# Ledger of designs, part 200: peptides against a protein of PDB entry 1IK9

Target 1, 211 residues: chain A of PDB entry 1IK9
Amino acid sequence: MERKISRIHLVSEPSITHFLQVSWEKTLESGFVITLTDGHSAWTGTVSESEISQEADDMAMEKGKYVGELRKALLSGAGPADVYTFNFSKESCYFFFEKNLKDVSFRLGSFNLEKVENPAEVIRELICYCLDTIAENQAKNEHLQKENERLLRDWNDVQGRFEKCVSAKEALETDLYKRFILVLNEKKTKIRSLHNKLLNAAQEREKDIKQ
Target 2, 207 residues: chain A of PDB entry 1IK9 as posed
Amino acid sequence: MERKISRIHLVSEPSITHFLQVSWEKTLESGFVITLTDGHSAWTGTVSESEISQEADDMAMEKGKYVGELRKALLSADVYTFNFSKESAYFFFEKNLKDVSFRLGSFNLEKVENPAEVIRELIAYALDTIAENQAKNEHLQKENERLLRDWNDVQGRFEKAVSAKEALETDLYKRFILVLNEKKTKIRSLHNKLLNAAQEREKDIKQ
Target 3, 195 residues: chain B of PDB entry 1IK9 as posed
Amino acid sequence: MERKISRIHLVSEPSITHFLQVSWEKTLESGFVITLTDGHSAWTGTVSESEISQEADDMAMEKGKYVGELRKALLSVYTFNFSKESAYFFFEKNLKDVSFRLGSFNLEKVENPAEVIRELIAYALDTIAENQAKNEHLQKENERLLRDWNDVQGRFEKAVSAKEALETDLYKRFILVLNEKKTKIRSLHNKLLNA

## One batch from the design tools (peptide; made by RFdiffusion4, then SolubleMPNN)

Design b2_p23_8_s1
Fold by OpenDDE base, seed 2:
Structure b2_p23_8_s1 (fold): chain B 211 residues (1-211), chain C 211 residues (1-211), chain A 23 residues (1-23)
Amino acid sequence: as target 1 above (211 residues)
Amino acid sequence: as target 1 above (211 residues)
Amino acid sequence: SAEAEARRRAAAERLRERLAAAE
């Protein structure tokens, strides 16, 4: 089961933060349980897949688009202010919400809720869920932090090795060229020496021919 | 102000999860506000630095150690079961907690609380704090996840560059050596040719002298 | 690093040996 808790403000009680819990299986389209609380009282209702389909049909809206709007309204938490208006009558237990567009406001959905006999249980369970979620997220954050520290160390290590490899490549090239020049110079000196010997021999032969 | 909310079980109501909120400034040693709730009622008390000091003195415990024990008891949340036992009388509004050691249980602290007139406000504020903490932790989690993905990409990129650098270094060495051998062989061929010319010239001169 | 320098020396030494064997 998936769950989302959001803060809402009721038109009837704008000074009192209410909490809207939505619980569903896999997809919101398959139906959901909605719970409203003010921290003293709680109200709960179940919305079926058939009711969602009927509301979409009544609105002449494509079901996927309608469910998308329900998701934005009911699961957004502190979404952009004023896009959705929530209404609830404690007397009739009728909950409805409107989407406010620039030029038109329309009812997006409505649910009949029932007052919970033991609101303290619902409130305690809601707080428990929040604390569990905090603990899970903290554990995940600590894990990700440690992993990031590891990856940063590993990156620094490879970066350092890479820089050393670059420097080593340049040094290798320089050293190889220096050594090659030395050997080449030795061979050039030997070639020059041999050429001088050939020239001397030729000059001596030319002297011997001229007697 | 720092705040921690924990689940506790009271000895008097073991079937009902209670929530213990502790709020403090900078350090728990400077004093704190404690709030207890069952989701219907709430009780609050303020503990001063002087009371903490007095309790430490009464226990003949070093203050830092005592504050360390208070921190474990009051801020641990779902700590290891049974190490701390919490007691509360709704009649007297007296809250006390014990540390359970293998061979000895002792009272670690006690506080007089006052019943809150509007528990719904306290409960709503507590839920709001939980939702804010969830949102903050989720944002941090998403940030850390994105950073993790970035660091992993950066690591892979540097690793790939490093491997290419290693291969390029080996290829450079091989190529330089091959080129050097070619040039050296040319010089050796020239030296051999010059030596042969010298030998021929010497043989011709020896023939001319014998002629 | 000592290892990178050792590899440079070993490469340089192999080059020297091969050059000497080519003489």
Scores: peptide ipSAE 0.000, ipTM 0.800, DockQ to the pose 0.005; fails the geometry check
Fold by OpenDDE base, seed 5:
Structure b2_p23_8_s1 (fold): chain B 211 residues (1-211), chain C 211 residues (1-211), chain A 23 residues (1-23)
Amino acid sequence: as target 1 above (211 residues)
Amino acid sequence: as target 1 above (211 residues)
Amino acid sequence: SAEAEARRRAAAERLRERLAAAE
């Protein structure tokens, strides 16, 4: 079961924050339970899949689009743009909500609710759900924070190894070049020495022929 | 201002979850406001720094230790070990709590509360605080998740660069050795050729002398 | 990698130049 609680303002009581709880199984399309409370009284209604389908048909709206609008209206609270207006009569227990567009407002849905005999139980359960959600989110935050710290350490370790690898590569190149030049210079010196010996031998032979 | 809400069970009403809200400025030691609710009624009391000090003195407990116990009792809810027992009389509005140890239970503190005239307002505000806290924690979770994903990408990038650096170092070493051996072998061939020329010149001179 | 091969080629070129200058 999934649940969402949102803060809403009723047109009839704009100074009193109300809370809208929606509970459903897997998808909102399969039906849901709606609960409204003002912190003193509570009202609940069950909306079936068939009622959702009927409302979509009555609106001449595709079911998937209609359910998408229901999700926005009922699960998002009063978004900053007052796109949704909520109305409730305590006398009739009739709840309806409108979508406000620039040039047109239209009723998106309506539900008959029933007054809860023991609203305190509903309110307590709602607060319990909020506290449980806070605790779960805190545990998740602590886990993510620890993971971030781990990832940062791992990054620093690899970065340090990378820098050492770069430095080691440069040092290796420099050392190999120095060693190669040394050995090559020794061989060049030997070649020059041998050439000089050949020149001297040729000069001596020329002297021996001249006698 | 800081606030904590916890779920507690009263000894007098163990089947009904109560909620204990504590609000304070900077430190609990400076005083706090305590609010108790059952989702229908609410009771509030203000506890001053002087009252906290007096209770600590009456218990012959160091103030810092006493405040530490208050923090555990009032902010942690019923921990799994039922270390704290909460009592409240709706008639007298007297709230007291005990610390239960293996061999001894003792009263940790007591407060006179006042029944709130409009409990719905307190309950609504409490639910609002819970919803705001959920939203803040969700935003923090989303931020931390995005940061984790970033750090993981950065780690993969550096790891890939490191592996490339290692491979490049090995390839460099191999290439330098191959080239060095080639050049050295050429120089060795030249030295051998020059030695052979010197030997031939010496043999020719020996022939000329015999001649 | 293409980058590792490019670095290898550049190092090889520097070696050739240094060897040629030493020759």
Scores: peptide ipSAE 0.000, ipTM 0.799, DockQ to the pose 0.005; fails the geometry check
Fold by OpenDDE base, seed 3:
Order: C-alpha cells, then structure tokens, then sequence
Structure b2_p23_8_s1 (fold): chain B 211 residues (1-211), chain C 211 residues (1-211), chain A 23 residues (1-23)
C-alpha cells in the first residue's frame, strides 16, 4: 500500500491547516482511501476505480489525464501556485476540489466522507507513519552519505594513481631516450675511429708501393 | 531550535501510543520544552537548566551523565529493550519516567505538565514539523543520490584512463626497447665489418713485405 | 617516487644487460 500525506487549506477555514492523506494500491487509478483531518476531527472516504472512471467520463476527460490531475491535486499538497482549491463541509461531509486555470475554474472531483468516531486513533496512526517515514529516510541518508564518502576516497585513490602513472610514463620515455642516445653516440665514435684507421692503412700501403 | 518527536507507551495506557516532543536550544542541558499527546489531548511543560541540575544533584549523578540519560530516555523513543518506562497522570498532569536495569529500577526524572487548551493546534504543528522533516530528508536523499551517481561516473572515467595509461606505458617501453635493439645491432654489425677490413689490410701488408 | 625510480633502474639494468649480452 502506498500513502501520501499533504497539507491543504480549506476555503471555509483558511487559517487552519488541514491534512489530506491518500492511500492506494499500486496505482491511484485502482481507487484510493482519502482521509481529512484538522488535528481534532477526522473524515474518511473510499473512492473506487468505477467512481474515478465515472468522474472522468462526466468531465469528458481521458482517464489517464484525469488520474494525472487527481495525482497533482491530492498528492502534491497546496503548492504556492494555488492551482487547486479545496472545499469541505463538516455538515454534509462533502469534499470537493477545483482546478484554477488562468481564465476558468472547474470542479476536478468530489467525494463523500464519513466522520470518524475515534479521530485520535487516525491522528496517532498518521503521526506514526510520519515518524516511520522519517526514520527510513534518515537511514537511507546515512547509507548514501557513507557510500558517497567511500566513492570519494576511491576516486581520490585512482586519481592519484593515474597522475603517478602519467608522470612515470613521461619519466620513463625521457630516461630511455637519454640512455639510447648515450649508447648510440659511443658506437658512432667507435665507427669513426675504425674508419680513420682504415684510411691510414690504405695511405701507408700506397706509400709502400711507391719506392 | 532543535526538536525530536518519539513514540512512547505509558504504563497507564499501554494500548495507546503517545507522542513525546522535546524542543531545546543547542544543548538539552540548557533546558527544554516537553510536549505529550495522545492525538486528542496535549500537555506541555518547560524544564529549566536549574531543574536539570537539581535533579542530577538529587540523584547524586554527574550532570553530564544525567543529561546523557535524559537524552536516551526522551529522544530515542521506546526502543525494543524497554529500558525506560514512562508514566503520566492526566489528573495530576505529573509525568515521570524510570530506567529499568537488570536488578534495579529508579526514577530518572519527573516533570509537571499543563493541559493545552487547544490541542488541535499543537497536533497540527507537530504534523507540520513531521511533513517538513520528510520533505527536507527527501531533498537531501535526492541530492546525495545524484552526487553518488556523479562520483561513480567520475570514478569509472578515471579508472578507464588509468588502465589506458598503464597499457600505454607498457607498450611504449616495449616499442622503445625494440627500436633501440635494432639500431644497436646495426651499429654492432658495422663495427664488426670494419674490424674485419682492418685485419685483412694488415694481412695483405704482411704479404707485401714478405713478397 | 622511489618505486618509479626503482622500476626505471631495473629497466635500465635490463637494457644494460641486453646491451652487454649483445656485445
């Protein structure tokens, strides 16, 4: 079961924060349970898949688009843009909400709720869910932080090894060339010396023939 | 201001989860505000630094150790070990808690609370704090996840560059040695050829003298 | 680094040995 709790403001009671809890299985389209509370009273209703389909049809809206609008209205809370207006009558237990577009407002949905006999139990369960969610998120944060620190260390280690490898490659190349040049020059000097000895021997032989 | 909310069970009402909120400035030792709620009623009290000091003295406990025990009792919630037992009288508004050791139990602290006139406001504020904390923790989780993914990519990139550098270094060394050996062998062959020419010239000269 | 110098020395010694053996 999935759950989302959000803060909303009712048009009838704008100074009192209300909490809207929505619970569903897998997809919001399959139906959901809605709970409204002001911290003293609570009201609950079940919305079926058939009701969602009927509301989409009544609005002449494609079902997927309609469910998308329900998701934005019911799960996102009242964002600062006040795109959604929430209304509730404690007398009739009728909950409805409107989407406010630039030029037009329309009713997006309406639900009949029932007043909960023991609102304290609903409120306690809601707070428990919040505390459990906090604990889970904290544990995830701690895990991610530790993993982040590990990855940073591993990156620094590989980076350091890479820099050393680059420097070692350059140094190796330089050293090998220097050594090669030294040996080559030695061999070139020996070749020059041997050529000079051959030239001298040839000149001496020419002198010996001329007597 | 720091705040912690935890679930507790009262000895008098073990079937009903209560919530214990503690609020303080910088350190718990400087004093704190305690709020108890069952989701219908709320009770609040202020504990001063002087009261904490007095309780530590009355218990003949070092203040830092006493504050450490208060922190464990009031901020950790009822862990599965039931090391702390919480008691509250709605009639007297007297809250006290005990530490249960293997062989002995002792009263760790006691506070006078006052019943809140508008508990719904306290409950709404508590839920708001929970929702804000969830949102903050979610944002932190998303940030850490993105950073973790970045660090993993960066690590893979450096690792790949490092492996290429190692391979390139080995290939360079091998290539340079092969080239050096080829040139050296060429020069050695030339030296040997020149030596043979010198030997032949010397032998011919010896024949010419004997002739 | 001492290891990079040691590897350079060892490479240099192997080069010297191969040069001497080719002599």
Amino acid sequence: as target 1 above (211 residues)
Amino acid sequence: as target 1 above (211 residues)
Amino acid sequence: SAEAEARRRAAAERLRERLAAAE
Scores: peptide ipSAE 0.000, ipTM 0.800, DockQ to the pose 0.005; fails the geometry check
Fold by OpenDDE base, seed 4:
Structure b2_p23_8_s1 (fold): chain B 211 residues (1-211), chain C 211 residues (1-211), chain A 23 residues (1-23)
Amino acid sequence: as target 1 above (211 residues)
Amino acid sequence: as target 1 above (211 residues)
Amino acid sequence: SAEAEARRRAAAERLRERLAAAE
């Protein structure tokens, strides 16, 4: 089961933060349980897949698009843009929400809720879920932090090895050039020496012919 | 202000999860506000630095050690070891907690609480704090995840550059050796040719002398 | 890689220049 809790403001009670819990299995499209609380009372309703389909049809909206709007309204709370307005009557237990566009507001959905007999249990369970979520998120954050520290160490290690490799390459290249130049110069010196010997031998032969 | 909310079990109501909120400024030693709730009722008390000091003295415990025990008891909840037991009387509003050691339990602290007139407000604020904490932790998680992905990319980049550098070094070295060998062989061939010319010249001179 | 080939070419050119200057 997936769950999301959001803060909402009811039009009738704008000074009192309410909490909207939505619980579903796999996809919101398959239906969900909606719970509203003010920290004293709680109201719950179950919305079926058929009801979602009917609401989409009544709105003349494609089901996937409608579910997308439901997700934004019910799971995000009134986002920072107050695009969604929530209404609830405690007397009728009728919950409805509207999408506010520039020049028009339209009802996005409506649900009949039932007052919970033991709201404290619902509230305790809600707080437990929040605390569990905090603990899970903290554990994930600690894990990610440790991984980041590991990755940074690994990066520094490879970077250091890379720099050493570059320096070693340059040093090797320089050393090779120096060594080869020395050997080449030795061979050039030997060639020069042999040429001089040939010249001398030719001069001596010319002297021997001249007696 | 720092805050921690924990689940606790009261000895008198072990089937009902209670929530213990502790709020303090900078250090727990400077005093704290303790709030207990069952999701229906709430009780609050303020504990001063002087009360903490007095409790430490009454226990004949060093203050820093006592505060350390308070932190474990009040901020961790009953850890998985159930080392701490919590007691509360709704009638007297007296809250006390004990540390359970193998052969002895001792009272670690006691506080007089006051019943909150509007528990719903306290509960709503508590839930708000939980939701804010979840949002903050999620934002931290997302940031750490992005950093993790960045660090991994950076590591892969440096690793790839390192491998290319190694391969380039080996290829360079091989190419240099091949080129120098060719030049050296040319010089060796020239040396051999010059030596042969010297030998031939010497043989011709010996023939001329025998003539 | 193209970079490895470019480095080999540059090294080869420097080698040719140094050999020519030694001649």
Scores: peptide ipSAE 0.000, ipTM 0.800, DockQ to the pose 0.005; fails the geometry check

Design b2_p23_8_s2
Fold by OpenDDE base, seed 1:
Structure b2_p23_8_s2 (fold): chain B 211 residues (1-211), chain C 211 residues (1-211), chain A 23 residues (1-23)
Amino acid sequence: as target 1 above (211 residues)
Amino acid sequence: as target 1 above (211 residues)
Amino acid sequence: SAEIEERREEARKKLQELLEKAK
């Protein structure tokens, strides 16, 4: 089961933060349980897949698009953009919400809720879920932090090895060329010496012919 | 102001999860505000630095050590180890907690609390804090995840460059040696040719002398 | 690092042998 708790403001009670819990299995399309609380009272309702389908049809909206709008309304919380307006009557237990567009507002959905007999249990469970979520997210943060520290070490290690490899390549090339030049110069000197010996021998032969 | 909310179980109501909120400035030693709730009622009390000091003295415990024990009791939540036992009377509003050691249990501290007139406001604020903490931790998780992905890419890039550097070094060395050997062999051949010319010239000169 | 160092040492040895044969 997936769950999301969000803060909402009701048009009837804009000064009192309400909490909207939505619980669903796999997809919001398959239906969901909605719970509303003000920290004292709680109200709950179940919305079936058939009700979602009917509401989409009544709106002449494609079901996937409608569920997408429901997800934004019910799970995003009261984002600062006031794109969604929430209404609830504690007397009728009727909950409805509207989408506010630039030029048009329309009802996106409505539910009949039921007042919970033991709101304290619902509120405690909600707080427990929040605390569990905090603990899970903290554990994930600690894990990611340790992983980042590991990756940073590994990066520094490879970077250091890379720099050493570059330096070693340049040094090797320079050393090889220096050694090569030395050996070549030795051989060139030997060739010059042998040429001079040949020239001298030829000059001596020319002297011997001239007697 | 720092705050921690934890689940606790009261000896008098072990089946009902209670929530213990502790709020303090900088250090728990400087005093704190404690709030207890069961999701319906709330109780609050303020503990001063002087009360903490007095309690440490009454326990014949060093203040830093005592504050360390308070921190474990009040902020760790009901860890599975049942090291701390919590007691509260709704009638007297007297809250006390004990440390359970293997052979000895002792009272660690006590507070007189006051029943909150508007518990719903306290509960709403507590839920808001939990939701804000979840959002902050999620933002941190997303940041750490993006950083992790960046570090992994950077690691792969350096690793690939390192491997290319190693291969290029080995290839360069091999190529330089091959070229060197070729040039050396050319020079060796030239030296041999010049030596043979010298030998032939010497043999011709010896023939001319015998002639 | 050890394997790269070992390859460097082998390469150095081969160079030395080639230089000695060139001599």
Scores: peptide ipSAE 0.012, ipTM 0.808, DockQ to the pose 0.005
Fold by OpenDDE base, seed 4:
Structure b2_p23_8_s2 (fold): chain B 211 residues (1-211), chain C 211 residues (1-211), chain A 23 residues (1-23)
Amino acid sequence: as target 1 above (211 residues)
Amino acid sequence: as target 1 above (211 residues)
Amino acid sequence: SAEIEERREEARKKLQELLEKAK
């Protein structure tokens, strides 16, 4: 089961933060349970897949698009842009929400909720879920931090090896060229010396022929 | 201000999860505010630095050690080892907790709490803090995840550059040696040819003298 | 790394031998 708790404001009670819990299996499209609380009272309703389909049809909206709007409204919390307005009557237990666009507001959905007999149990369970989520997220954070530190060490090791390899390459190349030039010059000197000896021998032979 | 919410069980109400909120400035030693709730009622008390010092003295415990035990009891939640037992009388508003060791249990602290007039506000604020903490931890986790993905890409880039540098070095070294050997062999061949010419010239001169 | 260094040392030795044979 998946679950999301969001903070919402009701049009009727803008000074009192309400909490909207939505729970579902696999996808929101398959239906969900909605729970509303003000920290004292709680109200719960079940929304079926058929009700979701009917609401989409009543709006002449494609079901996938409608479910996408439900997900934004009910799971994202009121995002910073107040795109969704929530209304609830405690007397009628009627919950409805609107999407507010620049020039058009429309009702996105409406649900009948039932007052929970033991709101304290619902509130305790909600707080437990929050604390469990915090603990899970902290454990994940600690794991990611340790992984980050490992990756940074591994990067520094490879970087240091790379720099040493570059320096060793350049040094070796320079040394090889220097040694090559030395040997080449030695051989060139030997060739020049042998050429001079041949020239001298030819000159001596020309002198011996000329008596 | 620092704050920790933990789940506790009261000896008097073991079936009902209670939530213990502790809030403090910089260190727990400077004093703290304790809030207890069952999701319906709430109780709050203030513990001063002087009361902490007095409790430490009454126990004949060093203050730093005592504060260390308070931190474990009040902030860690009941760790999995049930080392701390919590007691609360709703009638007297008397809260006390014990440290349970194998052969010895001792009272670690006791506080007078006051019943909160508007528990719903305290509960809403507690849930808000939990939701804010979840959001902060999620944002940190997303950041660490992106950083880990970056570090992994950077590691792969450096590793690939390192491998290319190694291969390029080996190829260049091999090419330089091959070229050097070719030039060296050419010069050696020229030296051998010149030596043979000198030997032939000497033999011809010796023939001309004998002739 | 060790294999690369060994190959470097072998290459260096081969160069030195070639340089000595080139005298």
Scores: peptide ipSAE 0.013, ipTM 0.808, DockQ to the pose 0.005
Fold by OpenDDE base, seed 5:
Order: C-alpha cells, then structure tokens, then sequence
Structure b2_p23_8_s2 (fold): chain B 211 residues (1-211), chain C 211 residues (1-211), chain A 23 residues (1-23)
C-alpha cells in the first residue's frame, strides 16, 4: 500500500489546516482510500476503480488524464498557486475539489466520506506514518551521504593516479630523449673519428706515391 | 528552536501510542518544552535550566551526564530494548520516566504538565512539522542523489582520461623506440661502411709497399 | 590498476631490452 499525506485548506475553514491522506494499491487508478482530518475529527471514504472510471466518463475526460489530475490534486496538496480548491461539508460528509485555471474553474472530483468513530486512532496512525517516513528518509540520507563520501574517495584516488600517469609519461619521454641523444652523439663522434682516420690514410698514401 | 517527536508507550496505557514532543533552544540543558499527546488530548510543560540542574543534584548525578540521559530518554523514544519507561497520570498531569537496567530501575526525571485547551491545534502543528520535515528530508535526498550522479560522472571521466593516458604513454614509448632504432641502425651502417673503407685502404697501402 | 601497472612494467622491461640491444 502506498500513502501520501497533504496539507489542504478547505474553503469553509481557511484558517484551519486540514490533512488529506490518500492510500492506494500500486496505482491510484485501481481505487484509493481518502482520509480527511482537522486534528480532532476524521472522515474516511473509499473510492473504487469503477467510481474513478465513472467520474472520468461524466467529465468527458480520458481516464489516464483524469487519474493524472487526481494525482496532482490529491497527492501534491494545494501548491502555492491555489490551482486546486477543496470543499468539505461536515454535515453532509461531502468532499469535492475543483481545478482553478485563469478563466475556468471545474469540479475535478467528489467523494462521500464517513465520520470516523475513533479519530484519535486515525490521527495516531497518521503521526506514526509520518515518523516512520522521517526515519526511512533519514536512513536513506545517511546511506546517500556515505555513498557520496565513497565516490569522492574513489574520484580522488583515480585523479591522483591520473596525475601520476601524466607526470610519469612526461618524465619518461624526457629521459628517453636524453638517453637517445647521448647514444646518437657517441655514434656521431665515432663516425667523425673514422672519417678523420680515412682522410689521414689518404694523405699518407699520396705522400708515399710522391718519392 | 530544535524539535524532536518520539513515540512512547505509557505504563498506564500500553495499547495507545503516545507522542512526546520536545522543543528546545540550542541545547537541552538550557531547558525545554515537553508536549505529550494521544491524538485526542495534549499536555504541555516547560522545564527550565534550573529544574534540570535541581533534578541532577537530587539524583547526585553530574549535570552533563544527566542531560545526556535526558537526551537518550526524551529524544530517542523507547528503543526496542525498553530501557526507558514512561508514566503519565491524566488526573495529576504528572509525567515521570525511569531508566531500567538489568538489576536496577531508577527515576530519571519528572515533570508537571498542563492540559492544553485546544489539542487539535497542537496536533495539527505537530503533523505540519512532520510533513515539513519529510519535505526537507526529501529535498536533501534529491540533492544527495544528484551529487552522487555528478560524482559518478566525474569518476567515469577521470577513469576514461586515465586509461587514455596509459594507452598514450605505451603508444608513445613504442613509437619513440621504433624511431630511435631506425636512426641508430643507420648510424651503425655508416660506421660499418667507414670501417670497411679503412680496412681496404690499409690493404691497398700494404700492396703499394710490397710493390 | 594492477594490470595497468604490470603492463607499464612490461613496457619498461621491453624498453630496457631494446636499449640494451641498441647498444
């Protein structure tokens, strides 16, 4: 079961923050349980897949688009843009919500809720879920932090190896050039020495022919 | 102001989860506000720095150690080891808690609470704080996840550069060797040619002397 | 990393052998 709790403001009670809990299995499309509370009273209703389909048909909206709008309204809470307006009658237990656009408002959905006999149990369970979610998110944060620290160490290790590889390449290149220049200079000196010996031998031969 | 909410079980009502909120400024030692709720009623009390000091003195405990035990009891909740036992009388509004060790139980602290007139407001504010904490932790999780992804990309980039540097070093080394061997072989051939010319010149001179 | 270091060491050895043969 998935669950989301959102803060909402009711048009009838704008000064009192209400909490809208939605719980569902796998997808919101398959139906959901809606719970409304003001911290004293609670109201719950079940919305079936057939009711969602009927509401989409009545609105002449494609089901996937309708479910997408339900998800935005019921799971996001009232974003700061007042795009969704929530209404609830405690007398009739009728909950409905509207999407407000610049020039057009339309009813997005409506649900009949039932007053919960033991609202304290619903409220306690809601707080428990919030505390569990906080603990899970903290554990995830600690895990991600440890992974960041690991990745940073691994990065520093590879960076250090890369810098050593660059320096070793440059040093090796320089050393190879120096060694090869020395060997080449030795060979050049030997060539010059042999050439001078040939010139001297030719001059001596020319002297021996001239007697 | 810092705040922590914990689940606790009261000895008098073990089947009903209670919530213990503690709020403080900078350090728990400077005093704190304690709020207890069962999701229907709420009770609040203020504990001053002087009361904390007095309780530590009455227990013959060093203040820092006492505050350390308060922090473990009040901020950790009842860990699964039942190390802390919580007691509350709704009639007297007296809250006390004990530390349970293998062979010894002792009272760790006691507070007089007052019943809140509007518990729904306290409960709504508590739920709001939980939802805000969830949102903050989610934002932190998303940030850490993005940083992990960045660090992983940066690691892959450096790893790829390192591998390229290694390959380039090996290729350069091999190419430099091949080029220098060619030049050295040319010089060796020239030395051999000059040496043969010297031997021939010496043989011709020996023929001219015998002639 | 060990394999890269081993290849570097082999390249160094081949280098030294080639330098000795060039002598």
Amino acid sequence: as target 1 above (211 residues)
Amino acid sequence: as target 1 above (211 residues)
Amino acid sequence: SAEIEERREEARKKLQELLEKAK
Scores: peptide ipSAE 0.011, ipTM 0.808, DockQ to the pose 0.006; fails the geometry check
Fold by OpenDDE base, seed 3:
Structure b2_p23_8_s2 (fold): chain B 211 residues (1-211), chain C 211 residues (1-211), chain A 23 residues (1-23)
Amino acid sequence: as target 1 above (211 residues)
Amino acid sequence: as target 1 above (211 residues)
Amino acid sequence: SAEIEERREEARKKLQELLEKAK
């Protein structure tokens, strides 16, 4: 079961924050339980998949689009843009909500609710759910923080190895070239010495032929 | 202002979850506001720094240790170990709590509460605080998740550069050695050729002297 | 680091052997 609690303001009681709880199984399309509370009284209603389909048909709206609007209205809370207006009559227990566009408002849905006999139980359960959600989110935050610290350590380790590898490569190249030059110079000196010996031997032979 | 809401069970009403809200400024030692609710009624009391000090003195406990026990009792909720027992009389509005050790229970603190005239307002504010806390924790979770994804990308980038650096170092070393061997062999061949020319010139000169 | 230094030492030994054979 999935659940979302949101703050709403009713047109009839704009100064009193109400809480709208929606509970559903996997998808809102399959139906949901709606609970409204003002912190003293509570009202609950069940909305079936058939009622959602009927409301979509009555609106001449595709069901998936209609359910998408229901999600925005019922699960997002009073989004900052007053796009959704909520109405509830405590006398008739009739709940309805409208979508406000720039020049047009239309009823998005309406439900009959029933007054809960023991509202304190519903309110306690709602607070319990909020506290459980806080605890779960805190545990997730602690886990993500520890994982973040791990990833940072791992990054620093690889970065340090990379810097050492770069320095080691440059040092190796420099050392190899220095050693190579020394050996080449030794061989060049030996070649020059042997050439000079050949030139001297040729000059001596030319002197011996000239007596 | 800091705030913590916890679930507690009262000895007088063990089947009904109560909610204990504690609100304080920076430190619990400076005093706090305590609010108790059952989802229908609410009771509030203010505890001053002087009252906390007096309770610590009456217990012959060091103030910092006493405040540490208050934090565990009042802020942690009903921890799994039933170490703290809560009592409240709705008639006298007297709230007291005890610490249970294996063989000894002692009163840790007691406070006079006042029944709130409009409990629905307190309950609504409590639910609002829970919903705000949920939203803040969700935003923190989303931030930490994005940061973890960033760190993972950065780690993969450095790891890939490191692997390329290692491979480039090995390739460089191998190439430098191959080139070095080729040049050395060329110089060795030239030295051998010059030595053979010197030996031949010496043998010809020795023939010319014997002739 | 140790593996890089060990490979450097092996490379130095190979270079030294090549240099001695070049003598």
Scores: peptide ipSAE 0.014, ipTM 0.807, DockQ to the pose 0.005; fails the geometry check

